# Peptides against a protein of PDB entry 4AID: the designs that were tried, part 38

Target 1, 242 residues: chain A of PDB entry 4AID
Amino acid sequence: FDIKRKTIEWGGKTLVLETGRIARQADGAVLATMGETVVLATAVFAKSQKPGQDFFPLTVNYQEKTFAAGKIPGGFFKREGRPSEKETLVSRLIDRPIRPLFVKGFKNEVQVVVTVLQHDLENDPDILGMVAASAALCLSGAPFMGPIGAARVGWVDGAYVLNPTLDEMKESKMDLVVAGTADAVMMVESEIQELSEEIVLGGVNFAHQQMQAVIDAIIDLAEHAAKEPFAFEPEDTDAIKA

## One batch from the design tools (peptide; aimed at target 1 H224 A225 P229)

Design b2_p21_1_s2 (made by RFdiffusion4, then SolubleMPNN; from b2_p21_1, 15 letters changed)
Fold by OpenDDE base, seed 3:
Structure b2_p21_1_s2 (fold): chain B 242 residues (1-242), chain A 21 residues (1-21)
Amino acid sequence: as target 1 above (242 residues)
Amino acid sequence: SSRLEERRANFKKRLEHLAKL
């Protein structure tokens, strides 16, 4: 197998992005690891638009499969068939920053699936899932103007903490999730306890600075492993307004 | 680093060319 791997140190943890081993039938597939948390992101896109398609049909599905239940918090038999509240929220966190980055006029069906394969009970798979989804899209050949990076920022003992552990998050006065491109913040989601706006804005800036290493790692992986870009010609929408 | 900026710029140019922007 032609396995490509990028490894970086990120917030005192090793981030690994790997492609070419798993889900080779997808347009893009990335196995991402941080600590012992492991996610698989797959991106698949249709090679044609459906007749009469008027909107961009992007679906993002984040899932924590019961087969990882030996290392997933709560051990509850998720009844097959409905996403948990967490899975629904994380699917939206991944969707929000990626949706605006598709080329205008692209209305082919796109499916992003993020599967938690292992959870270490320290590293939350949501940030890792965002990074993996971004990488899978960049590898796919879809007209995606990424990559995005993502970061969680905590505020512990009067300092910013990049991607705090689940235990560090219990002592954190901030749960700040940021996603963005190299040039722009695309999404902020925050839960904050009695912090100034200055600390929060500083947290967004800190996140955007820290995610640059991830963006560069995805670009490096894409230069070595991306498919040829899909030949997409946007329909000349200017001809319908005359 | 100048090399990382060049790689980012080349990746962006590839995307822009594909988007016919």
Scores: peptide ipSAE 0.242, ipTM 0.813, DockQ to the pose 0.156
OpenDDE base, seeds 1, 2, 4, 5: peptide ipSAE 0.027, 0.150, 0.008, 0.026; ipTM 0.635, 0.757, 0.418, 0.622; seed 2 fails the geometry check

Design b2_p21_1_s3 (made by RFdiffusion4, then SolubleMPNN; from b2_p21_1, 14 letters changed)
Fold by OpenDDE base, seed 1:
Structure b2_p21_1_s3 (fold): chain B 242 residues (1-242), chain A 21 residues (1-21)
Amino acid sequence: as target 1 above (242 residues)
Amino acid sequence: MALLEERRRWFERRQEWLAKL
């Protein structure tokens, strides 16, 4: 098993990104851990475009599987069920920042699946899922112009808090989720309780600064573990509109 | 600065390649 792992300290927590043990049938696969919360992200892309494909067919599916506490199941048991409201929202949080980062004219099917394997009830798997999805895409060889980082920012006791626990979030006046590249903010989602625009903008900047360590960790993992870039040539009609 | 430049080298080359396609 060629297992590659990156470990960083991030917001006072250990973030682990691992590849090479699980989901070897995927183009990219990352096991991400923060605290005792564990997610598996997989990226799969078609090696050809469907005839008559006119849009980019990206699908993102975030799934919270209730497993008995303390076991990472080595296998995908599909429970047939409609996504929860949370699963639908988190799937969109992952989709929004990654969709614009694919090379223009790439219309091959891309499937990103994020599966929560364990939840510690402190660290929300959504941010971890965004990070893991970014890492899995970078490892896949797909024409993805990432990585993205992601962060949640709280406002507790008059200060910014990076990735607040679920208990700290009860005291937070802000739930600010930010995703971005090294150079740009790609997505902001926020729930805010009577805060100034200055505090919110400061929170976006704080998130973007704090996610750089995650971006650098994904890059380091990809330098060791990424597949060769997929040979893609866009049709001349898509190149003229760049 | 130098350690960040070395860490981005793979992605920079990949981005330059993907941007020329």
Scores: peptide ipSAE 0.189, ipTM 0.745, DockQ to the pose 0.259
OpenDDE base, seeds 2, 3, 4, 5: peptide ipSAE 0.084, 0.142, 0.119, 0.078; ipTM 0.681, 0.732, 0.700, 0.679; seed 3 fails the geometry check

Design b2_p21_1_s4 (made by RFdiffusion4, then SolubleMPNN; from b2_p21_1, 14 letters changed)
Fold by OpenDDE base, seed 5:
Structure b2_p21_1_s4 (fold): chain B 242 residues (1-242), chain A 21 residues (1-21)
Amino acid sequence: as target 1 above (242 residues)
Amino acid sequence: SKLLEERRKWFEKKKEWWKKL
């Protein structure tokens, strides 16, 4: 097996991005670990467009499966078949920053699946899932103009905290999830308790700065393990509608 | 920074791959 691994220290935690061991049949597959939280992201894309396809068919599916039940808070009763509210929300959090980064005119089916394999009860798999999905797409050869990074920012004891633990989040006046590229913030989702706009904007900037290490880690992994870019020529008609 | 330049080169390389196709 040709296993490639990138390890960085990120917010006082070890982030590991690994490819080549699991889901090798996918176009891209990344095992991401932070603490003892582990996610598998897979990216698969169709090599042709369906006849009459008029929109970009991206599907993002975040899943906390029953094999991680007991380590995931509330995970014991996950019925097969329907996404939980959390799974639906996290799927959207991953979709939102990724969708606009595909090359215009690319209307091949893309499926991103993020599966939580392990949860440590400290590190939320949502941020890790966003990072892993970004990495998997960068490895896939799909016309994805990422990577994105992601970060959660808390406000604890009058300071920004990168990726606060679930326990630190109980004391946090801010739950700020940011995703972005090296150059731009692509998505912000926030729950805030009585904080100034200045602190919130500072949190977005802090997140964007802190995610650069993740973006760099994904790039380094992609330089060593990415598939050749898929040969895709956008139709001229899609260029004119920009 | 050297890292910013390396990132830019990687992104530009990707963009060039998509433009040459």
Scores: peptide ipSAE 0.066, ipTM 0.689, DockQ to the pose 0.101
OpenDDE base, seeds 1, 2, 3, 4: peptide ipSAE 0.025, 0.055, 0.022, 0.035; ipTM 0.606, 0.690, 0.595, 0.635

Design b2_p21_2 (made by RFdiffusion4)
Pose (drawn by RFdiffusion4):
Structure b2_p21_2 (pose): chain A 242 residues (1-242), chain P 21 residues (1-21)
Amino acid sequence: as target 1 above (242 residues)
Amino acid sequence: AEEERWEKMNEIRKKAVEERE
C-alpha cells in the first residue's frame, strides 16, 4: 500500500516523500528524495513508559552509507564505523528542533533513524534528512506537535537562495539552516561572512516562508497515511498549582 | 497555540484512519 507526495516541486528541485513500501514495521518510515539524493527516515517509539524514567528519552541517529556515493570506505575494515563529525552534527541538527515539540509530560523511548542511501553530488542530504525525519514522525502517531520544515538559505549576488547546491555554496556569503513549525522558527545554525543583523534575520524569515510548502506536503501525506494517534493525556496539575 | 496545533495533528491522523476504514 504505497503512497507518495511527490508534488512539491520545491525551490526548483523535486522532493518526493514515499511510505508503505519500505520499513513497514516501524511506526513511521518515509523514503524521501530531493533531486537524486535519497534518505530513509524511520521513527519508532515505545508504547510504554519505563519505571522511574524522569526525562524524555529521544535518540536521533543520522548515518551516511558510503555506497550512497559509489565508494567503499577507506578505513582498514572497509565498513562504516564510529560516526563522523558530519553524522553527529546532523544528528543534533534533527534532534534540536524536535525534542521540544513532543507533548510535555511524555517520556516513552523515541528513536528516529535517518540513513543516507544515495547522494547526488548536489543536494545535501542534511536538510532532506531533517524533512524525512519530520515526515516519519508525523506518520508514526507519536505525540509530536505538527510537522517541522527546514531549509538552508544562502546569500549569493545580493539575494537569498533556497537550498543552494554544493556548487552554489562556493559562491555564497551565508550558510544558514533553519527548521521550524508552521507557526514558529525552532532553530537556526549558520556561518556568515559579516553580514548585518538585518540580512541575517531576513534569511531566517525567508527560510520560514519557503519551508511552508514542505510542512504542507508532510501534512498532506499524513492525511493519507498516518497511523492512529497514540493517546496521551498530560496530568492536569492545574488545580494543585493554583 | 500548542494545544490547537496538537489537536489539528490528531484530526489529520484520524482522517487518515477513517479513509483506510

Design b2_p21_2_s1 (made by RFdiffusion4, then SolubleMPNN; from b2_p21_2, 9 letters changed)
Fold by OpenDDE base, seed 3:
Structure b2_p21_2_s1 (fold): chain B 242 residues (1-242), chain A 21 residues (1-21)
Amino acid sequence: as target 1 above (242 residues)
Amino acid sequence: MEEEMLERMEEIRRKAAERRA
């Protein structure tokens, strides 16, 4: 097994990104760990476009398996076959920032699956899932113009907190999820309690600054473990807007 | 911006290929 691992300190926690051990049949696969929360992201893409495909067929599926459910807050008896509300929301959180980063004209089917394997009841697997999905896509060889980073920002005791624990989030006046590239913010999702716009904008900037270490970690992992780029020539669609 | 991102990804890929050689 050619196992590649990147480890960084991030917000006072160890983030581990690993590839080469699990799901080797995928185009990209990353095991991401923060604390004792563990997620597996897999990226698979079709090597041809379906005849008559007129839209980009990206599917993102975030799932928390029932074997991990004993350590998942809320213990909701997953009725077999339907995503929970949380799984649906997190699938969208992952989809939103990655979808626009595929090369224009690429209409091959892409499937991203993020599976929560373990939950520590402190570190929410959503941010970790976003990071893992980004890394898996960067490893896959798909025409993805990532990586993205992601961060959650809290506001606790008059300060920004990077990736607050679930317990710290109870005292937080802000739940701010940001995703972006090195150069741009791609997505902001926020729940805010009585905070100024200045604090919120400062939180977005803080998140974008703090996610650079994650972006760099994904790049470093990809430099060592990425597959050869899929040979895709974008149709010259930009000939109309010059 | 898209072209710069493409060039940056190509540079990352080139550097990755050079490290595997």
Scores: peptide ipSAE 0.022, ipTM 0.628, DockQ to the pose 0.499
OpenDDE base, seeds 1, 2, 4, 5: peptide ipSAE 0.018, 0.011, 0.010, 0.012; ipTM 0.530, 0.423, 0.410, 0.442

Design b2_p21_2_s2 (made by RFdiffusion4, then SolubleMPNN; from b2_p21_2, 8 letters changed)
Fold by OpenDDE base, seed 2:
Structure b2_p21_2_s2 (fold): chain B 242 residues (1-242), chain A 21 residues (1-21)
Amino acid sequence: as target 1 above (242 residues)
Amino acid sequence: MEEEMLKRMEEIRRKAVERRE
């Protein structure tokens, strides 16, 4: 197996991005680890557009599988069926920042699947899932103008905390999830308790600065492991509205 | 923004191709 791995220290934790061991049938596949939390992201895309396709058919599925449920808090065994509220929310958190980064006019089917394989009860798999999905898309050869980074920011004891643990989050006055590119913030989601707008804006800037190391790690992995770019030429009519 | 992101992805892609040759 040609296994490529990138390891960085990020917010006092080791982030590992790995490709080439599992899910080789996907266009891109990344195993991401932070602490003992482990996610698998896969990206697949159709090599042709369906006749009459008028919208971009992106599907993002975040899944917390039952074999990880012995370590997932609050997981009532939902039988094979409808996603949990958490799975639905995290799927949207991943979708929101990646959707606008596909080349205009690209209407081939794209499916991103993020599967939680292990949970350590400290590191939330949502941020790790966002990072892994970004990496899997960058490796896939799809016309995706990523990578995105992602970060959670807490406010604990009057300071910003990068990717607070689930226990640190109980003491946090802020749950701020940010996703962005190297150059721009693409998405902000925030729950805030009695904090000034200045502290929140400072948290967005802190998140965007801290995610650069992740963006650079995805780039380094892609330089070593990315598939050849899919040859896609947008129709001239979509290029005029850029 | 879109053009700079395109250039960066094209550069990543170019480097990925050049390392396979």
Scores: peptide ipSAE 0.127, ipTM 0.743, DockQ to the pose 0.607
OpenDDE base, seeds 1, 3, 4, 5: peptide ipSAE 0.026, 0.025, 0.027, 0.032; ipTM 0.629, 0.664, 0.631, 0.648

Design b2_p21_2_s3 (made by RFdiffusion4, then SolubleMPNN; from b2_p21_2, 9 letters changed)
Fold by OpenDDE base, seed 2:
Structure b2_p21_2_s3 (fold): chain B 242 residues (1-242), chain A 21 residues (1-21)
Amino acid sequence: as target 1 above (242 residues)
Amino acid sequence: MEEEMLKRMEEIRRKAVERRR
């Protein structure tokens, strides 16, 4: 097994990104760990476009499996087949920042699957899932212009907190999820309790600065483990302006 | 922005190919 691993300290926690152990049938696969929370992200893409495909067929599926349910709050038996509200929301949080980063004209089917394998009840698997999905896409060879980083920012005792624990979030006046590239913020989702716009904008900037270490970790992993880039020439979209 | 991101990804990809040769 050619196993590649990147480990960084991030917000006072150890983030581990690993590839090459599991899900080898995927184009990209990353096992991401923070604390005792563990997610598997897989990226698979079709090597040809379907006839008559007019839109980009990206699907993102975040799932919390029942074997992790011994540590997942609120996990009464998901009947096999319907996403929970949380799984639907997190699937959208992953989709939103990655969708615009595919090369224009690429209309091959892309499937991103994020599976929660373990939950520690402190570290939320959503942020870890966003990071793992980004890493899996960068390793896959797909025409993806990532990586993205992601961060949650809290406001606890008059300070920004990077990736607050579920207990720290009970005291937080802000739940701010940010995703972005090295150069740009791609997505913001926020729930705010009586905070100024200045504190919120400062939180977006804090998140974007703090996610650079994750972006650099994904880049370092990709430099050692990324597949050969898929040969894709975008159709010259300048030919439609005549 | 899009061109700088493309160049950075192309550089990552190029470095990944060169390390396999």
Scores: peptide ipSAE 0.030, ipTM 0.653, DockQ to the pose 0.635
OpenDDE base, seeds 1, 3, 4, 5: peptide ipSAE 0.021, 0.020, 0.012, 0.022; ipTM 0.613, 0.606, 0.418, 0.580; seed 4 fails the geometry check

Design b2_p21_2_s4 (made by RFdiffusion4, then SolubleMPNN; from b2_p21_2, 9 letters changed; failed a check: too like the target's own chain)
Amino acid sequence: MEKEIQERMEEIRRKAVERRR

Design b2_p21_3 (made by RFdiffusion4; failed a check: too like the target's own chain)
Pose (drawn by RFdiffusion4):
Structure b2_p21_3 (pose): chain A 242 residues (1-242), chain P 21 residues (1-21)
Amino acid sequence: as target 1 above (242 residues)
Amino acid sequence: AKEEYLAEEEAKPGTFEPFYD
């Protein structure tokens, strides 16, 4: 039972989100394509709370398969091993904006895994990885508040540029990743060539505008394909506090 | 290799049942 939101031509690149064909046993699994870069994002959460668990346990694993680029690993064991710098960075990049959007009071294990299956030498899967992770979370039915969008905004020839490619990045004076909900920017990460607070802040806002088409697209797929929501009421400590 | 990986994921037992229309 296969379902896509393949629409969203997004910033001139085709973004497709598919579910129901791959990884049907996960709570949420989305195969996401942008251009010709492909990642599978899966989301599973435990339907129970561990005794005495006192914080919200969430793990995000982002991993690149070297076959995503037609190569065998150079390591002595010819197999992927410990995560690289890029994989741990991207893992925190997804975790940061998601961790706060789970319902206050929820403490079930949640694991989201994003695997890079194909890399097109142009579209960085890191942003795509964020979008696919957000899509799988919405579809899983966990207490995850609305979808997250994300984008990379560059600064080329005096103008903002959405999701610039790897070659476009050579000419950019800014590298800004922003992830947000429909209402709010949730995270920023950047490297900037001494640009003003105004332009930087401008790029953050441009990104938040430009990522709405993605949130819409996730909401659209969730409308057609999400699992039943997991019931979770937080404790009304409201009267005791007053 | 991509198709092999995807086939492994597809071969796993599981159901997909949307709750919404």

Design b2_p21_3_s1 (made by RFdiffusion4, then SolubleMPNN; from b2_p21_3, 11 letters changed)
Fold by OpenDDE base, seed 3:
Structure b2_p21_3_s1 (fold): chain B 242 residues (1-242), chain A 21 residues (1-21)
Amino acid sequence: as target 1 above (242 residues)
Amino acid sequence: SVEEFLAELAALPGEFVPARA
């Protein structure tokens, strides 16, 4: 097995990105670990466009498997076969920042699946799932202009906290999820209790700065493990207008 | 188990399964 692994310290936790051990049939596959929370992201894309495809068919599915349900808050109450509210929300959180980063005119079907394999009850799999999905796409050879990083920012005791634990989040006046590229913020989602706009904007900046280490880690992993880029030439729709 | 699930995933055919329209 050609296993590639990147390990970084991130917000006082070890982030591990691994590829090549599992799901090798996917175009990209990443096993991501933070604390004892473990996710598998897979990216698969069609090598051709469907006839008459008029939109970009990206599907993102975040799922928390029932075998992990004993360690997942509320996992025992999941109805088999329907996404929970959390799974639906996190699927959207992953979709939102990645969708704009596909090369314009690419309309091949893309499937991103993020599976929670283990939950430590401290580190939420959502941020880890975003990072893993980004990494899996960068490894896939799909025309994805990533990576994205992601971070959660809390406000605890008058300071920013990177990726607060579920217990620290109970004391946090901010739940700020940010995703972006090296150069740009792509998505912000926030729940805020009585904080100034200055603190919130500072939180977005803090998140974007802190995710650079993750972006660099994904790039380093991709340099060593990415598939050859899929040969996609967007139809020069501007050349047809000349 | 997680290990069995990972083994099942590793055994899946490398074919792209089209999303249901």
Scores: peptide ipSAE 0.025, ipTM 0.489, DockQ to the pose 0.178
OpenDDE base, seeds 1, 2, 4, 5: peptide ipSAE 0.007, 0.011, 0.000, 0.018; ipTM 0.287, 0.413, 0.319, 0.480; seeds 1, 4 fail the geometry check

Design b2_p21_3_s2 (made by RFdiffusion4, then SolubleMPNN; from b2_p21_3, 8 letters changed)
Fold by OpenDDE base, seed 1:
Structure b2_p21_3_s2 (fold): chain B 242 residues (1-242), chain A 21 residues (1-21)
Amino acid sequence: as target 1 above (242 residues)
Amino acid sequence: AVEEFLAELEAKPGEFVPARA
């Protein structure tokens, strides 16, 4: 197997992005690890548009598999077939920042699947899933104008904390999830307890600064492992108005 | 204020440019 790996230190934790071992049939596939939390992201896209397709058919599916769920706190025996509330929420957290970054007019089917393989009980797989999905899309050759980075920011003891542990989050006055490109914020989701607008804005800025190392790591991985870009020319919508 | 600010960020993905340190 031609295995490519990028490793960085990020928020005092080792982040590993790996491709080439698993899910080789996907357009992009990334095994991402932070601490002992492990996710597999896969990206698959259709090479043609369906006749009469009028919207962009992006599907994002985050899943906590039963073999991982036995290690996840509160892992109820999920009856096979319906996403949990968490799986639905995290699927949206991944969808929201990536959807706007596809080239305008691209209407081929795209499927992103993020599967939690292991949970360490410290590192939440949501941020790792966002990073892995971004990396898988960048490797795929899809007309995706990423990468995105992502970060969770806590406010603990009067300071910002990058990707707080589940235990640090119990003491945090902020759960701020940010996703963005190198240049802009694409998504914010937040739960905030009695914090000023200045602290929250500072948290968004902190998240965006801290995610640059992840963006750079995805770019470096893509330079060594990306597929050839899918040749997509947007229909010249200006030529139809003439 | 905070909720309004965050709602504006969500309504306009990619328009907010964070302060670079």
Scores: peptide ipSAE 0.195, ipTM 0.815, DockQ to the pose 0.018
OpenDDE base, seeds 2, 3, 4, 5: peptide ipSAE 0.179, 0.135, 0.084, 0.145; ipTM 0.799, 0.782, 0.748, 0.795

Design b2_p21_3_s3 (made by RFdiffusion4, then SolubleMPNN; from b2_p21_3, 9 letters changed)
Fold by OpenDDE base, seed 5:
Structure b2_p21_3_s3 (fold): chain B 242 residues (1-242), chain A 21 residues (1-21)
Amino acid sequence: as target 1 above (242 residues)
Amino acid sequence: AVEEFLAELEALPGEFIPARK
């Protein structure tokens, strides 16, 4: 097993990004751990475009497996085969920042699957899933202009908190999820209780700053474990309009 | 089963990627 592991301290927690142990049949696969929350992200892409494909066929599936359901809040209602509301929301949360980062004109099928393997009841798998999906795509060789980082920001006792625990979130006046590249914020999702725009904007900036360590960690992992970039030449669509 | 599998996974040797200098 050629296992590559990147470990960083992030928001007072250990983040581990690992590849090469499981899901080797994927183009990219990352096991990500924060606290005792564990997710597996896999990225698979088709090596050719389907005939008549007119849109970019990206599918993102976040799922929380039944074996983890005993430790997952709301896990008692998981029906096999239908995404929960959370699974649907997190799938979109991962999709939103990554979709714009694919090379224009790439229309090969891409499937990202994030599976929650363990949940510690402190660290939400959504942020970890975003990070893992980004890492898996960067390892895959797909024409993805990542990495993205992600962070949750709380507002507790008049301060920003990076990736608040589920218990800290009960006292938080903000649930702010940010995803971005090294250079840009790509997505903001927020639930806010009576906070000024200044505090919210400060939270976005705080998130973007704090996610740089994750972006750097993904780059380091990719430098050691990424597949060769898939040879893709965008069709020159400008030549057909003359 | 999964926890044991994850624990076995943690015990597997891997190459640690250092922090960028």
Scores: peptide ipSAE 0.273, ipTM 0.776, DockQ to the pose 0.112
OpenDDE base, seeds 1, 2, 3, 4: peptide ipSAE 0.171, 0.019, 0.016, 0.007; ipTM 0.738, 0.422, 0.410, 0.422

Design b2_p21_3_s4 (made by RFdiffusion4, then SolubleMPNN; from b2_p21_3, 10 letters changed)
Fold by OpenDDE base, seed 3:
Structure b2_p21_3_s4 (fold): chain B 242 residues (1-242), chain A 21 residues (1-21)
Amino acid sequence: as target 1 above (242 residues)
Amino acid sequence: SVEEFLAELEALPGEFIPARK
């Protein structure tokens, strides 16, 4: 097994990104750990476009597996076969920032699956899932112009908190999820309790600054473990206007 | 088991499996 691992300290926690042990037949696969929360992200893409494909067919599925349900808040209520509200929401949170970063004209099917394998009841797997999905795509060879980073920002005792624990979030006046590239914020989702716009904007900036370490970690992992880039020639859309 | 599930994940083809709509 050619196992590659990147470890960083991030918000006072150890983030581990690992590839090469699990799901090796996927185009990209990353096992990500923060605390005792563990997610597996897999990226798979079709090597050809379907005839008549008009749109980019990206599917993102975040799943909290039933075997982990005893350790996942609300996991016992998962009916077989339908995503929970949380799974649906997190799937969208992952989809939104990555979808725009695929090379224009790429219309091969892409599937990203994020599976929660373990939950520590402190670290929410959503941010970890976003990071893992980004890393898996960067390793895959798909024409993805990532990485993205992601961060949650809380506001506790008059300060920004990076990736607050579930317990710290009970005291937080802000639940701010940010995703972006090195250069740009791609997505913001926020729930705010009576905070100024200045504090919220400062939170976005804080998140974007703090996610750079994750972006750099994904790049470092990709430099050592990425597959060869898929040979994709964008259709010269200028030739169809003649 | 977790081990069986992980083994199934290792068997994921490098080819796209269409999401069931």
Scores: peptide ipSAE 0.021, ipTM 0.415, DockQ to the pose 0.171
OpenDDE base, seeds 1, 2, 4, 5: peptide ipSAE 0.020, 0.017, 0.016, 0.015; ipTM 0.437, 0.393, 0.417, 0.460

Design b2_p21_4 (made by RFdiffusion4)
Pose (drawn by RFdiffusion4):
Structure b2_p21_4 (pose): chain A 242 residues (1-242), chain P 21 residues (1-21)
Amino acid sequence: as target 1 above (242 residues)
Amino acid sequence: AEEERWEHMNEIRKKAVEMRE
């Protein structure tokens, strides 16, 4: 039972989100393609709370398979091992904007894994990895508040540029990753060539505008394919507090 | 705002279940 939101031509690149063919045993699994870079994002959460668990346990693992680029690993063991700098960075990049959007009071194990299956030498899977992780979360049925969008905004020839490719990045004076909900920007991360607060803030806003098409697309797939929502009421400590 | 966002996502997920039913 296969389902796509393949629409979203997004910033001139084709973005496809597919579910129901791969990883059917996960709560949420989405194979996401942008251009020809492909990641599988899976999301599983425990249907129970561990005794005495006092914070919300969430793990995000982002991993790159070298076969995503047609190469065997250079390491003595010719197999991927400990996460690189890029994999741990991207893992925090997904975790940061998601961790606060789970319903206050929820403390079940939640694991989201994103695996890079194909890299097209142009479209960084890091942003795509964020979108696919958000899509799988929405489909899983966990108490995860609305979808998240994300984008990289560059600054080339005096204009904002959405999801610039790796070659376009050579000419950019800004590297800004933004992830947000429909209402709000949730995170920023950037490296900037001494641009003003105005332009920087402009790129943040441009990104939040440009990522709406993605949130829409996730909401659209969730409408066709999401699992039943997991019931979770927080405790009404409201009367005791007053 | 958070409550409305959560309720909205639940409505979408319930519609998806009802559509498949």

Design b2_p21_4_s1 (made by RFdiffusion4, then SolubleMPNN; from b2_p21_4, 10 letters changed; failed a check: too like the target's own chain)
Amino acid sequence: MEDEIQKRMEEIRRKAVERRA

